# Peptides against a protein of PDB entry 5H65: the designs that were tried, part 196

Target 1, 294 residues: chain A of PDB entry 5H65
Amino acid sequence: QYLERTPLCAILKQKAPQQYRIRAKLRSYKPRRLFQSVKLHCPKCHLLQEVPHEGDLDIIFQDGATKTPDVKLQNTSLYDSKIWTTKNQKGRKVAVHFVKNNGILPLSNECLLLIEGGTLSEICKLSNKFNSVIPVRSGHEDLELLDLSAPFLIQGTIHHYGCKQCSSLRSIQNLNSLVDKTSWIPSSVAEALGIVPLQYVFVMTFTLDDGTGVLEAYLMDSDKFFQIPASEVLMDDDLQKSVDMIMDMFCPPGIKIDAYPWLECFIKSYNVTNGTDNQICYQIFDTTVAEDVI

## One batch from the design tools (peptide; made by RFdiffusion4, then SolubleMPNN)

Design b2_p24_4_s1 (from b2_p24_4, 11 letters changed)
Fold by OpenDDE base, seed 1:
Structure b2_p24_4_s1 (fold): chain B 294 residues (1-294), chain A 24 residues (1-24)
Amino acid sequence: as target 1 above (294 residues)
Amino acid sequence: SSKKKKIKEEERSKIPDIIYVPPP
């Protein structure tokens, strides 16, 4: 899209909705902590929610681990089941179901595990070894997804979440609809199980100043602005450092704004009703930080 | 993961959440 550059002072006088190209300095931004800016967004209902904390997941999986796997649901055409009894005082039973591809167990790196009764620690260990893990529980007639408050799929260090509001969960046997039972594409898994997958997004407020005016604009973006996936940043120290470096470059601490680099970006304005008040908000869109600046 | 940054609960509680108002 081609837009002429518009000064902020002119934008601030205009009605919404409109799109603008701007050149401004990042005077400040919030939140300052990266982990606070990473959220989950539903593309269907547009609900914004927090990424579950490990403590929250621990509770969910601990609760799930109190349930005994149903023997009747083990060893189906879809999966082979193995049961472990923990060495702890109560002898907790954990079931791992290995999903088969055309009746054959795939290689470990291509295998989907369904884990029943596992703790977060156990699940994470298995996800690192087998790449793809779904936490499940015994339903009445089939295995079911454990809880949408927890990941429906864990792949390595990536946790895939589903929208509670928009999802209509189906039993695990619906994975049979997947022709390829080796790649385990998150969207395909979600579709098979009736899950609307949530998207990881960066959500920040930028205070932009071009010397003619100052406005606040939201950054709401998954992977374009930083060229870093929001889905991976929380689990990767190097990616976190990269984002921090980018933000420090645009908004260097201890330096006067006159020395700040210019940020070229697109912003859109829109009307928002806040109680009885109508206000104009701004959001950054279709903007990527240039590689030469990173 | 060796690359996972540990976030302390104490640090999280001190940071205010952002209020995002999406476009209609």
Scores: peptide ipSAE 0.229, ipTM 0.661, DockQ to the pose 0.106; fails the geometry check
Fold by OpenDDE base, seed 3:
Structure b2_p24_4_s1 (fold): chain B 294 residues (1-294), chain A 24 residues (1-24)
Amino acid sequence: as target 1 above (294 residues)
Amino acid sequence: SSKKKKIKEEERSKIPDIIYVPPP
């Protein structure tokens, strides 16, 4: 439905919830650093989480690497297994399971690897050679996902995470339900393993000013606002630069707000209760960055 | 030539408690 443009001064007087179309200048935004704004969001329970730090992943994979792969779980109808012993003093065992498509090993670029006992560094090296990797551990009767605090699927440089609250994990053999074992679509993998995938989102607070009033609105967006996926931005310097350039365009340093470009946005209001305090908050939605020419 | 920007844990931005998305 078409929404007429409403001035901020009028919006600030209205009850929530409502939807608005606005035209305003971006006076300021928080956080200023892009990497601080990228979060994980559950579409089911709406929990926001930090993207795990490399150090956190190192700990998880190091802990997993202390466990010896179960020989009984190697070489099933689903996968062929290869075992390595590291040359370090501990002689750590690493198992790589190559998932087969109808009993045949796919080409390397189409093959899913299940990695057991690998470090983050080793997993990343393998993911560069083999597009799709799942970190796993030996369960009682089958391989299982290692930990939902780590990626359930790594594809190239993209880490796919699942919601701990909403997921009901199933064993690795449930990948048999996938007819096509070459494409490895993250949503299909998640469904097979009982995972509710988390979404990468940009989370920012915008201070908007249209000359009639000032309003703070939250941005929580995956790929629409910047036309850049939040899932890829942390791993790509060019994408990071692009987002920074966009933000600098709307909120240029060293100039007065009068010279800032106009931003057209959709915002929705909603009620928030914090103890005894009731307040109206605003969120940007269904908006792509566009600069209005006066 | 893509590089991952390293994030320190202490540099993470706190998620505001007032952010609410109603269930669909």
Scores: peptide ipSAE 0.026, ipTM 0.560, DockQ to the pose 0.091
Fold by OpenDDE base, seed 4:
Structure b2_p24_4_s1 (fold): chain B 294 residues (1-294), chain A 24 residues (1-24)
Amino acid sequence: as target 1 above (294 residues)
Amino acid sequence: SSKKKKIKEEERSKIPDIIYVPPP
């Protein structure tokens, strides 16, 4: 889209909602740490959640691993089950259920695994071999999703999460409703299981200054602004470094703002009511950071 | 092996809440 540049001083005087193209310096931003800015966002209730830490997942999966798979739930029309006992003295039972497509086991890259009783390490290993993994537990009548505090779907290094508030979980047999049991699109899996998927987002507040005025705008973006997916950044040190470099470039520490590069972006204004107070907020949209800052 | 950055629990506990107000 094309818009004429508008100075911040003019924007600050205008009513919302409107869209603007601006050229400003990034005076400051919050939060300062990348891991603080990467969150899970519910598109339905708009709740922002922290991305679970590996330690949190370890606890969840360790707890799940203490439960014995129900033999009655093994080997259904939907999946073939393989059970093994760990060689440790505890004899932990692990179940892997291979979801079938029309009664046939798909190729490994198209196969969905349901894992019951696996540790995080084991699950991650399986997700590397099999593109799609769902952590599950034995319910009363069917397999169920293990816990929405853990990923409902793991695809490679990507952990897909669901909103606890908005989701109404359905049993695993609801995957039968999927016509295509090979692609395992996260949204389709979520829909089948009654999950409202959370979105990985970068959430930041940018303080923008063009010399005419200062404006705070939200960055709420999944993959456009940095050209780096928020869903992958926490799992890749190189991507993390890239984001950090970008932010340091626009807002270098210890340097005067006069030396900062210019950021060109689109912002939209909107009205927010908080009790009796009407406030105008701003959000960056449809903006990609250019590799070369002119 | 994953290139996931390990964050100390102490550091996580210090993560401030971001107040984000979405558009209507």
Scores: peptide ipSAE 0.226, ipTM 0.658, DockQ to the pose 0.106
Fold by OpenDDE base, seed 5:
Structure b2_p24_4_s1 (fold): chain B 294 residues (1-294), chain A 24 residues (1-24)
Amino acid sequence: as target 1 above (294 residues)
Amino acid sequence: SSKKKKIKEEERSKIPDIIYVPPP
């Protein structure tokens, strides 16, 4: 859609909903710290959640590790099971279930592991060796996902989370419905297990100023604006640095706004109700930061 | 080549809630 540039002063006078192309300076933004802007978003119920901290995960996995794997659920047509007993005095049992593809164990880099009774540290070690890991527990008749407060799938350094509100969990045997048991696409795994996957998103408030007016707009974006995935930024220092550099470019510290570069972007307006008050909000959309900032 | 950054729990506890009002 072609949109002509509209000055902010004109936009501020118009009713919502509308879409605009603007050219403005980023006067300021919130939050200032990148890690504060990264959230989990449900595409169904639109709930925003904090990304769990490792401390939170430790608790969940420690709790899971107190439960003994059910021997009756080991070694099915779907997976081969191995049990380890920890050397500590507690003799904790950890079960690792290797998911088979057509009855054959895949290569390590293509093998999905189901981990039962593992600590966060153990799970992370396994996820570094094996590309795909699902934390599980023994259910009544089958293995089940451990907890939606923890990742339902860990792939390398990427933690995939599901929405507690929108998900209707199914047992692990539902992975049989997947034709390809080597790629372990997160969305496919989620679908098989009845999980609505959460999306990593950047959530920020931009204060935009084009000299005619000042407007606050939300940035709600997963990977388009920065051309950096929100799903990876928290685990990659270089990506964090890149985002910080971009923000510093648009909003340089220690200089006057007159020297700020111009940001071209699309914004949409929409009506919101805050109690009895009607308000117009704005959100950036379909915008990618260009290197050639005018 | 990913450089994992560890965020301290204490630092996370100081994160204010972001007020986001989604489009209808």
Scores: peptide ipSAE 0.233, ipTM 0.656, DockQ to the pose 0.109; fails the geometry check

Design b2_p24_4_s2 (from b2_p24_4, 10 letters changed)
Fold by OpenDDE base, seed 3:
Structure b2_p24_4_s2 (fold): chain B 294 residues (1-294), chain A 24 residues (1-24)
Amino acid sequence: as target 1 above (294 residues)
Amino acid sequence: SEKKRKIAEEERAKIPDIIYVPPP
């Protein structure tokens, strides 16, 4: 629906909820560091979580590597298994299960690996050679997802996470429900395993100023605002640079706000109650930044 | 395809070359 442009001074006087089209300058934004702005969001419970750091994942996978793969769970109709012993002093056992498509081992580019006992480094290396990797552990009767604190699916450099609160995990054999075992669509894998996938989102607070007023607007966006997926930005230096360039364009350092470019946005107002305090907040939605100076 | 199977098996056999490589 068409929305007329409304000055901020008028918006600040109106009750919520409402939707607005605005033209304003980005006076400032928080957080300033890109890695601090990328979060994981659950579409069901709406919890925001930090993206796990490499160190956090290292700990999880190191702990998983202390467990011995169960020989009874190897070589099922779903997957072929092979175990290697590392050449390090610990002699760590690494079990790799190659998921088959209709009983046939796929080529690496179509193959999903289930890994027991792998380190983050090893898993990442494997994910660059094979289609996908799922870190798993030996359960009582079947392989199970290792830990929802770690990715449930790794495709190339993309780590897919699930919500601990909303997920009801099912065993690995539930992947049998997937007819096509070559494409490994994350949502399909998640559904099969009872996982509610988390969404990568940019989370930022913009201070907007159009000369008539100033308001703070909340940005929670996955791929529309920057036209860059939040799911890929942390693993891609070029994408990071692009986001930084965009932010520098709208909020250039070292110059006065009068010289800032205009930003056109859609914002919605909403009521927030904190105890006895009721306030109106604003959120940016359905907005793509343009490189053109407005 | 037998050829495809053979290639897949060869790829599988190369796993140690991946996991035994020290991290950079």
Scores: peptide ipSAE 0.257, ipTM 0.822, DockQ to the pose 0.021
Fold by OpenDDE base, seed 4:
Structure b2_p24_4_s2 (fold): chain B 294 residues (1-294), chain A 24 residues (1-24)
Amino acid sequence: as target 1 above (294 residues)
Amino acid sequence: SEKKRKIAEEERAKIPDIIYVPPP
């Protein structure tokens, strides 16, 4: 899309909604810490929630590991089951269910694992060897997703989460409805299991200044702005460093704003009503800062 | 194929090696 540049002073005088192209300096931004800016967003109810920390997941999976897999739910037409007993004093049972494709056990790179009783560490290791992992528990009549507070699907280092509010969970056997049992597309898995998938987003507020005016703009973006997926950044130190470097470049600490680089971006205005108070807000959209760095 | 089956079974059999961490 193409828009003529509009100075902030002019934008601030106009009614919403409108779209603008601007060139401004990033005076400041919040939150300052990357981990605070990465959130999960529900596309349905629009709730923003925190990404669970490893400690939270450890607790969930530890609790799951205390449950005994139900023998009645092993070895169905959908999956082959294998149970291992850990060699520790507790003798923890770990059940791994290998989802079959047309009755055939697929190779690891195409195989979905359903896991009962695995620790976070074990699950993560398995997710690096197999296509996907779903942490599950034994329900009354079928395997069920363990907990929406934990990932419903783990692919490599990517943890896919679902919305507790919007999801209506279905049992694991609903994976039978998937025609393709090799690629394990997260959205397809979510649909089969009645999950509304959450989206990783960078959530930030930018204070923009072009010398004519100052404007606060909201950023909610998954992968376009930084050209770094929000879904991967928390698990990759190099990506984290890249984001930090970008932010430090545009908003260097201890330096006067006159020396800041210019940021070109698109913003849209919109109306927000709080009782009788009407406010115009701004959101960054369709913007890639990486292009400005090139 | 039989080759794929064999590989898949071998991968399955190695799960304990993946999840088990021996004590020091």
Scores: peptide ipSAE 0.255, ipTM 0.814, DockQ to the pose 0.020
Fold by OpenDDE base, seed 2:
Structure b2_p24_4_s2 (fold): chain B 294 residues (1-294), chain A 24 residues (1-24)
Amino acid sequence: as target 1 above (294 residues)
Amino acid sequence: SEKKRKIAEEERAKIPDIIYVPPP
């Protein structure tokens, strides 16, 4: 789509909704700290939530570890089960279920593990060796996802979360519907288990100034703006540094705005009703800045 | 294949070493 550049002063006078191409300077942005800008977004209900902290996950998995795995649910056509008992931890039992592909135990790089009673540390260690890990608990008739407050799927260092509001959880045996039990695509796993996956997004508010006017536009973007996945940035120091460098380039500290580089982007206006007040808000969309910086 | 199965079983057997829990 081609849009002509529109000055901010003109945009501020127009009704919403509309789309614009702008050229402006990034006067300021919030939040200033990167970790505060990464959120989880539901594509259906549009709720934003914080990425759970390690401490939060520790509590969830600790609580899960207090429950004993049900022997009746071990060794099904879907998975082979093995149980270990810890020492010096009041005999904590950890059950690991190895999901089979067509009745055959796959190699670790293609194997999905279902874990009962595992700690965050143990789960993370296993996720580095095996393809994927799902924290589970023993239900009445089948294994079930442990808690949507924790990841429903862990692949390496990536934690996949689901929406509590929009998800209608199904039991683990529904993984049988997957023809391919080697790649473990997160969306496929989510669909099988009745989970609406949450999307990692960068959420920031930009104050934009082109010399004719000033407006605030918010950024909600998963991987386009920085050309860096929001899903990976929290676990990668180099990616974090890259984002910080980009933001420092457009909004350098200790320098006057006159020396700031110009940012070209697309914004869309929309109406928001807050009580009796109607407000026009702006959102950045379909914009990539990394290619211009690199 | 039988070889692949054997490797997979060996990997499974090493789980205690990964999570540092003793076998029953």
Scores: peptide ipSAE 0.237, ipTM 0.803, DockQ to the pose 0.019
Fold by OpenDDE base, seed 1:
Structure b2_p24_4_s2 (fold): chain B 294 residues (1-294), chain A 24 residues (1-24)
Amino acid sequence: as target 1 above (294 residues)
Amino acid sequence: SEKKRKIAEEERAKIPDIIYVPPP
């Protein structure tokens, strides 16, 4: 796409909706903390929600651990089951179901675990040893996803979440529909289980100033702007540092704006109605800044 | 295939060493 560069003063005078190419300095941005800028977005209903905190997950898994696995649901054609007791003083019983591929137990790097009663810590440890982990509970007739407030799929350090509003959960046996039971593609797992997967997104507000005018532009982006996946940044210190470096480059602390680098980006204007007031808002789109950062 | 199965079973058997022990 190509647009002629338009000064902010001109943009501020125009009606929405329109698209612009701009060159401006990043005077400031919100939120300042990276973890506050990462949200979960539903591509269907467009609801934004917070990424659950570890404390939130702890509660969910603790609650799940109070439930006794149903022996009748163990050892199906889909999975082999074993029950273990935790090493701690309580001796909590945990059921682990190893999903089979065509009746054969796969290697750990290709194996999906279904876990009943695991703690967040235990689940995370297992997710580092096996391909994927799904927290589950015993339903009436089949295993079921534990809770959409928790990840429906954990792969390594990546937590995959589903939309509570848009998902219509199906039982675990629906994983049988997957031809490939080795790669465990999140979207495929989600589809099989009736889950609408949420997308990790960066959500920020930029205050842009080109010397002719000032406007605020909204940023919602998964992986284009920073060329860093929002889905990975929270669990990767190096990626966090990279994002911080990018933001510091465009908005360096302790330096006057006159010395700030120029940011080139695309913005689109749109109308927002708040009660009786009509407001024109702006959103950054189709912009990558990482290439300009050395 | 048989070798792979054996390895998989061994990997599974190591879980108690990581976080759990078998019930008595």
Scores: peptide ipSAE 0.238, ipTM 0.800, DockQ to the pose 0.018

Design b2_p24_4_s3 (from b2_p24_4, 10 letters changed)
Fold by OpenDDE base, seed 2:
Structure b2_p24_4_s3 (fold): chain B 294 residues (1-294), chain A 24 residues (1-24)
Amino acid sequence: as target 1 above (294 residues)
Amino acid sequence: SARKEAIKAAELAKIPDIIYVPPP
């Protein structure tokens, strides 16, 4: 839908909810550090979460590694299993299950690995060779996803997470419902396992100024605004640099706002209750840097 | 809900916690 440009001074006087097209300068933004802006968002319950740190994952996988793989769950019609014992004094058991496609093991680049009892380091090493990895544990009658606090799927350097609140986990054998067991699409895997996938998002607060007024608007965007996926930025130095460059372009340090470039974007207003106070909030939507999407 | 999103966004946007995930 086409919207005429509206000055901020007019927007600030109007009731919510409404949608606007604006042209404004980015006076400032928060947080200033890129890593602080990358979050996980549930599309169902709208909960925002922090992306787990390596230390958090270490704890989860360390705990999982204390459990011995159940022998009766190895080598099913769905997967072939390889078990090995670590060369430490305690002899920790690790299981890798190779998911088959119609009873046949696919090539490494198409094979999904289920890892049981592995450390984060071991899982990462395996994910470098096999593009798709799911950390699992032995359940009562089947393998199960290890923990939604950890990735339910690792593909290369990308960690896919699920919402604890909205997910109703199903056992690993539900992967049988997937017709194609060579192309492991995260959404398909999530659906099969009863997972509501979380979305990587940039979460920022923009202070916008068009000379007629000033308002704060949230940016909650996965890949449109920067044309850079939030899901990849944490693992790619070049992408991080690109985002930083974009932000520096719109909000250059040490320069007066009069020299800032104009940002054209869409914002929507909505009502929010904060304690006893009602306020109007604004969010940027359908916006690409230097380009708006109607 | 929009309200829930706004509250959470505001809270998390102000958290100074740096998220660092090293590549495998």
Scores: peptide ipSAE 0.015, ipTM 0.420, DockQ to the pose 0.029
Fold by OpenDDE base, seed 1:
Structure b2_p24_4_s3 (fold): chain B 294 residues (1-294), chain A 24 residues (1-24)
Amino acid sequence: as target 1 above (294 residues)
Amino acid sequence: SARKEAIKAAELAKIPDIIYVPPP
């Protein structure tokens, strides 16, 4: 939709909610470090979570690896199973289940693997080869997702997480509801397993200044603002560099704000109540980074 | 790789206090 540009001084005097088009300089932003700005967000309960780091996942998978796969759950109509016993590590057993499509094993690049007892290293190796991997454990009557503190689906280098608060987990056999057992779309997998998927988001606070006024606006965005997916940035050095370059462009270090480029963006205002106090907040929306010549 | 992950972990542990309040 069309919106006329509004100066910040005028916006600061107006009631919420409203939408605005603005042209302003990015005086500053928080957090300054990229990794601190990438979060997991639940679209249902709106909880923000930190992205688990390798150390966290190591612990979860090490704990899972102490459990023995249940022989009764091997080789169903849904999957073919193979079991390994390690020569070391007290004879750890690892089970890999290859999900079939209409009773036929698909090609490796289309095959979903269910893994029991795998370490993070092993899971990563498998995900690189087979693309789609789900860490699982043996339940009472069926395989179950290992832990929502870990990814419910790993595709290449992308870890897909679910919300513990909003999810009602269902057993692995519910994957039978998927007609296409080759594409493994994360949202479809999540739906089948009763998972509310978390979304990777950039979360930042921008201080905007157009010379008439200064206001703070939130950025919560998955892939539009930078044209870079938040879901991929943590695992890709080139994408990280790109985001850093964009932010350095808008906030060049060592120079005065007069030399900063102009940012055109959309912001929306909304009311926030804290007890008896009413505050107006602002959020950037429907914006892709673009600069104007000074 | 281990070094890179350690850096990421350290950065996440030092997140500045930002309270995000979503729009209604």
Scores: peptide ipSAE 0.056, ipTM 0.411, DockQ to the pose 0.082
Fold by OpenDDE base, seed 5:
Structure b2_p24_4_s3 (fold): chain B 294 residues (1-294), chain A 24 residues (1-24)
Amino acid sequence: as target 1 above (294 residues)
Amino acid sequence: SARKEAIKAAELAKIPDIIYVPPP
């Protein structure tokens, strides 16, 4: 869709909703710290959530580790089970369940692990070795997902989260519905377990200035704007560096705005009602930095 | 076997202070 460039002063006078192409400088942006800009978004209820911190996960897994695995739920047609006991004073039980494909265990790099009673540290060690890990607990009749406040699936360093509001959890035996039990696609696992996956997104506020006016626009994007996945950036130093470099390029510290590069992007306006107050807001869309820097 | 390999791989993950207990 072709749009002619519109100056910000003209946009600020127009009613919403509309779409615009603009050329402006990035005067400033918030938040300044990258980890604060990465959020989780539900595609159904549209709630934005914070990405859980390590401390939050520690508490969840510590609580889970206080529960003893039910021996009656071990070694089913779906998985083979092994149990470890810690040497600490309580003798904590840790159960690892290896999911089988058509009754046969796949190789470790293709095998999904279900972990019951593990700490965050233990789970991370196992995920690095096996790739795919699900934290679980013993339910009344079957294994169940431990807690949607924690990842429902960990693959390497990637944590996959589900929406508490929109998900209707089903027991682990529902993984039987998956035809391929060697490639553990997050969306397929989520569907089998009744989980609505959350999407990692960058959420930032840009203050844009083209010399005719100043406009604040939101960026909410998963992987288009930076050409970097929001789902991977928190666990990858090189990706973090890349995002920081991009932002420093557009808004260099200690430099006057007159020397800033021009950013070409698309923005859309929309109406927001807060009580009796009507406000027009703006959001960046269909924009890639690598293509729009001039 | 794949089963033996999987068990060994889990053990090699070096979960601290753990002894193996087989299920019944």
Scores: peptide ipSAE 0.088, ipTM 0.670, DockQ to the pose 0.017
Fold by OpenDDE base, seed 4:
Structure b2_p24_4_s3 (fold): chain B 294 residues (1-294), chain A 24 residues (1-24)
Amino acid sequence: as target 1 above (294 residues)
Amino acid sequence: SARKEAIKAAELAKIPDIIYVPPP
């Protein structure tokens, strides 16, 4: 899109909502730590929540691993089951269910695994071999998603989460509604299981200064601004370094703002009511950091 | 077969100290 560049001093005088193109320096931003800026956002109820840490997941899966797979739920038309018993841990049972496509088991790279009773470590190992993994538990009459506090789908290093508030979970047999049981598109899986998928987003507050004025604008972006997916950044050191480098470039520590590079971006204004107070807020949108903005 | 390949892949994931128990 194209908009005429507007100085911040002019923007600050205008009513919302409006869209602007600006050129400003990033005086400061918060939070400063990357892991604090990556959140999960529900597109329906708009809640923001923290991405579960490894320790959180470990607890969930450890608890799940204490449960014994129900023998009655093994080997259905939807999936073939294989059971392992650990030598230790009081004979913990782990069930892996291989989802079939029209009664035929696909190749491992296209096969959805349902893991029951697995630890975080075991699940991670399986996800390295199989593109798609769902942590499950034995329900009353069917396999069910283990816990929405854990990923409902793991694809490689990508953890897909669902909204507890908006989701109405359905049992695993509802995957039968998917005609193609090989691609395992996260949104399709979510829909089949009654899950409202959460979106990984970078959430930051930018203090922007163009010399005419200063305003705070929110960045809530999944993959456009940094050209790095928020869904992948926490699991990739190189991506983390890239984001850090970008932020350090725009807002270098120990340097005067006069030497900061210019950031060209789009911002939109909107009205917010906080109790009896009305305020105008700003959000960055449709903006990609490019080398030529320097 | 795909079944054999899938099982092999799962086993190669090296779930520690496991013994295979076939379904009833």
Scores: peptide ipSAE 0.090, ipTM 0.676, DockQ to the pose 0.018

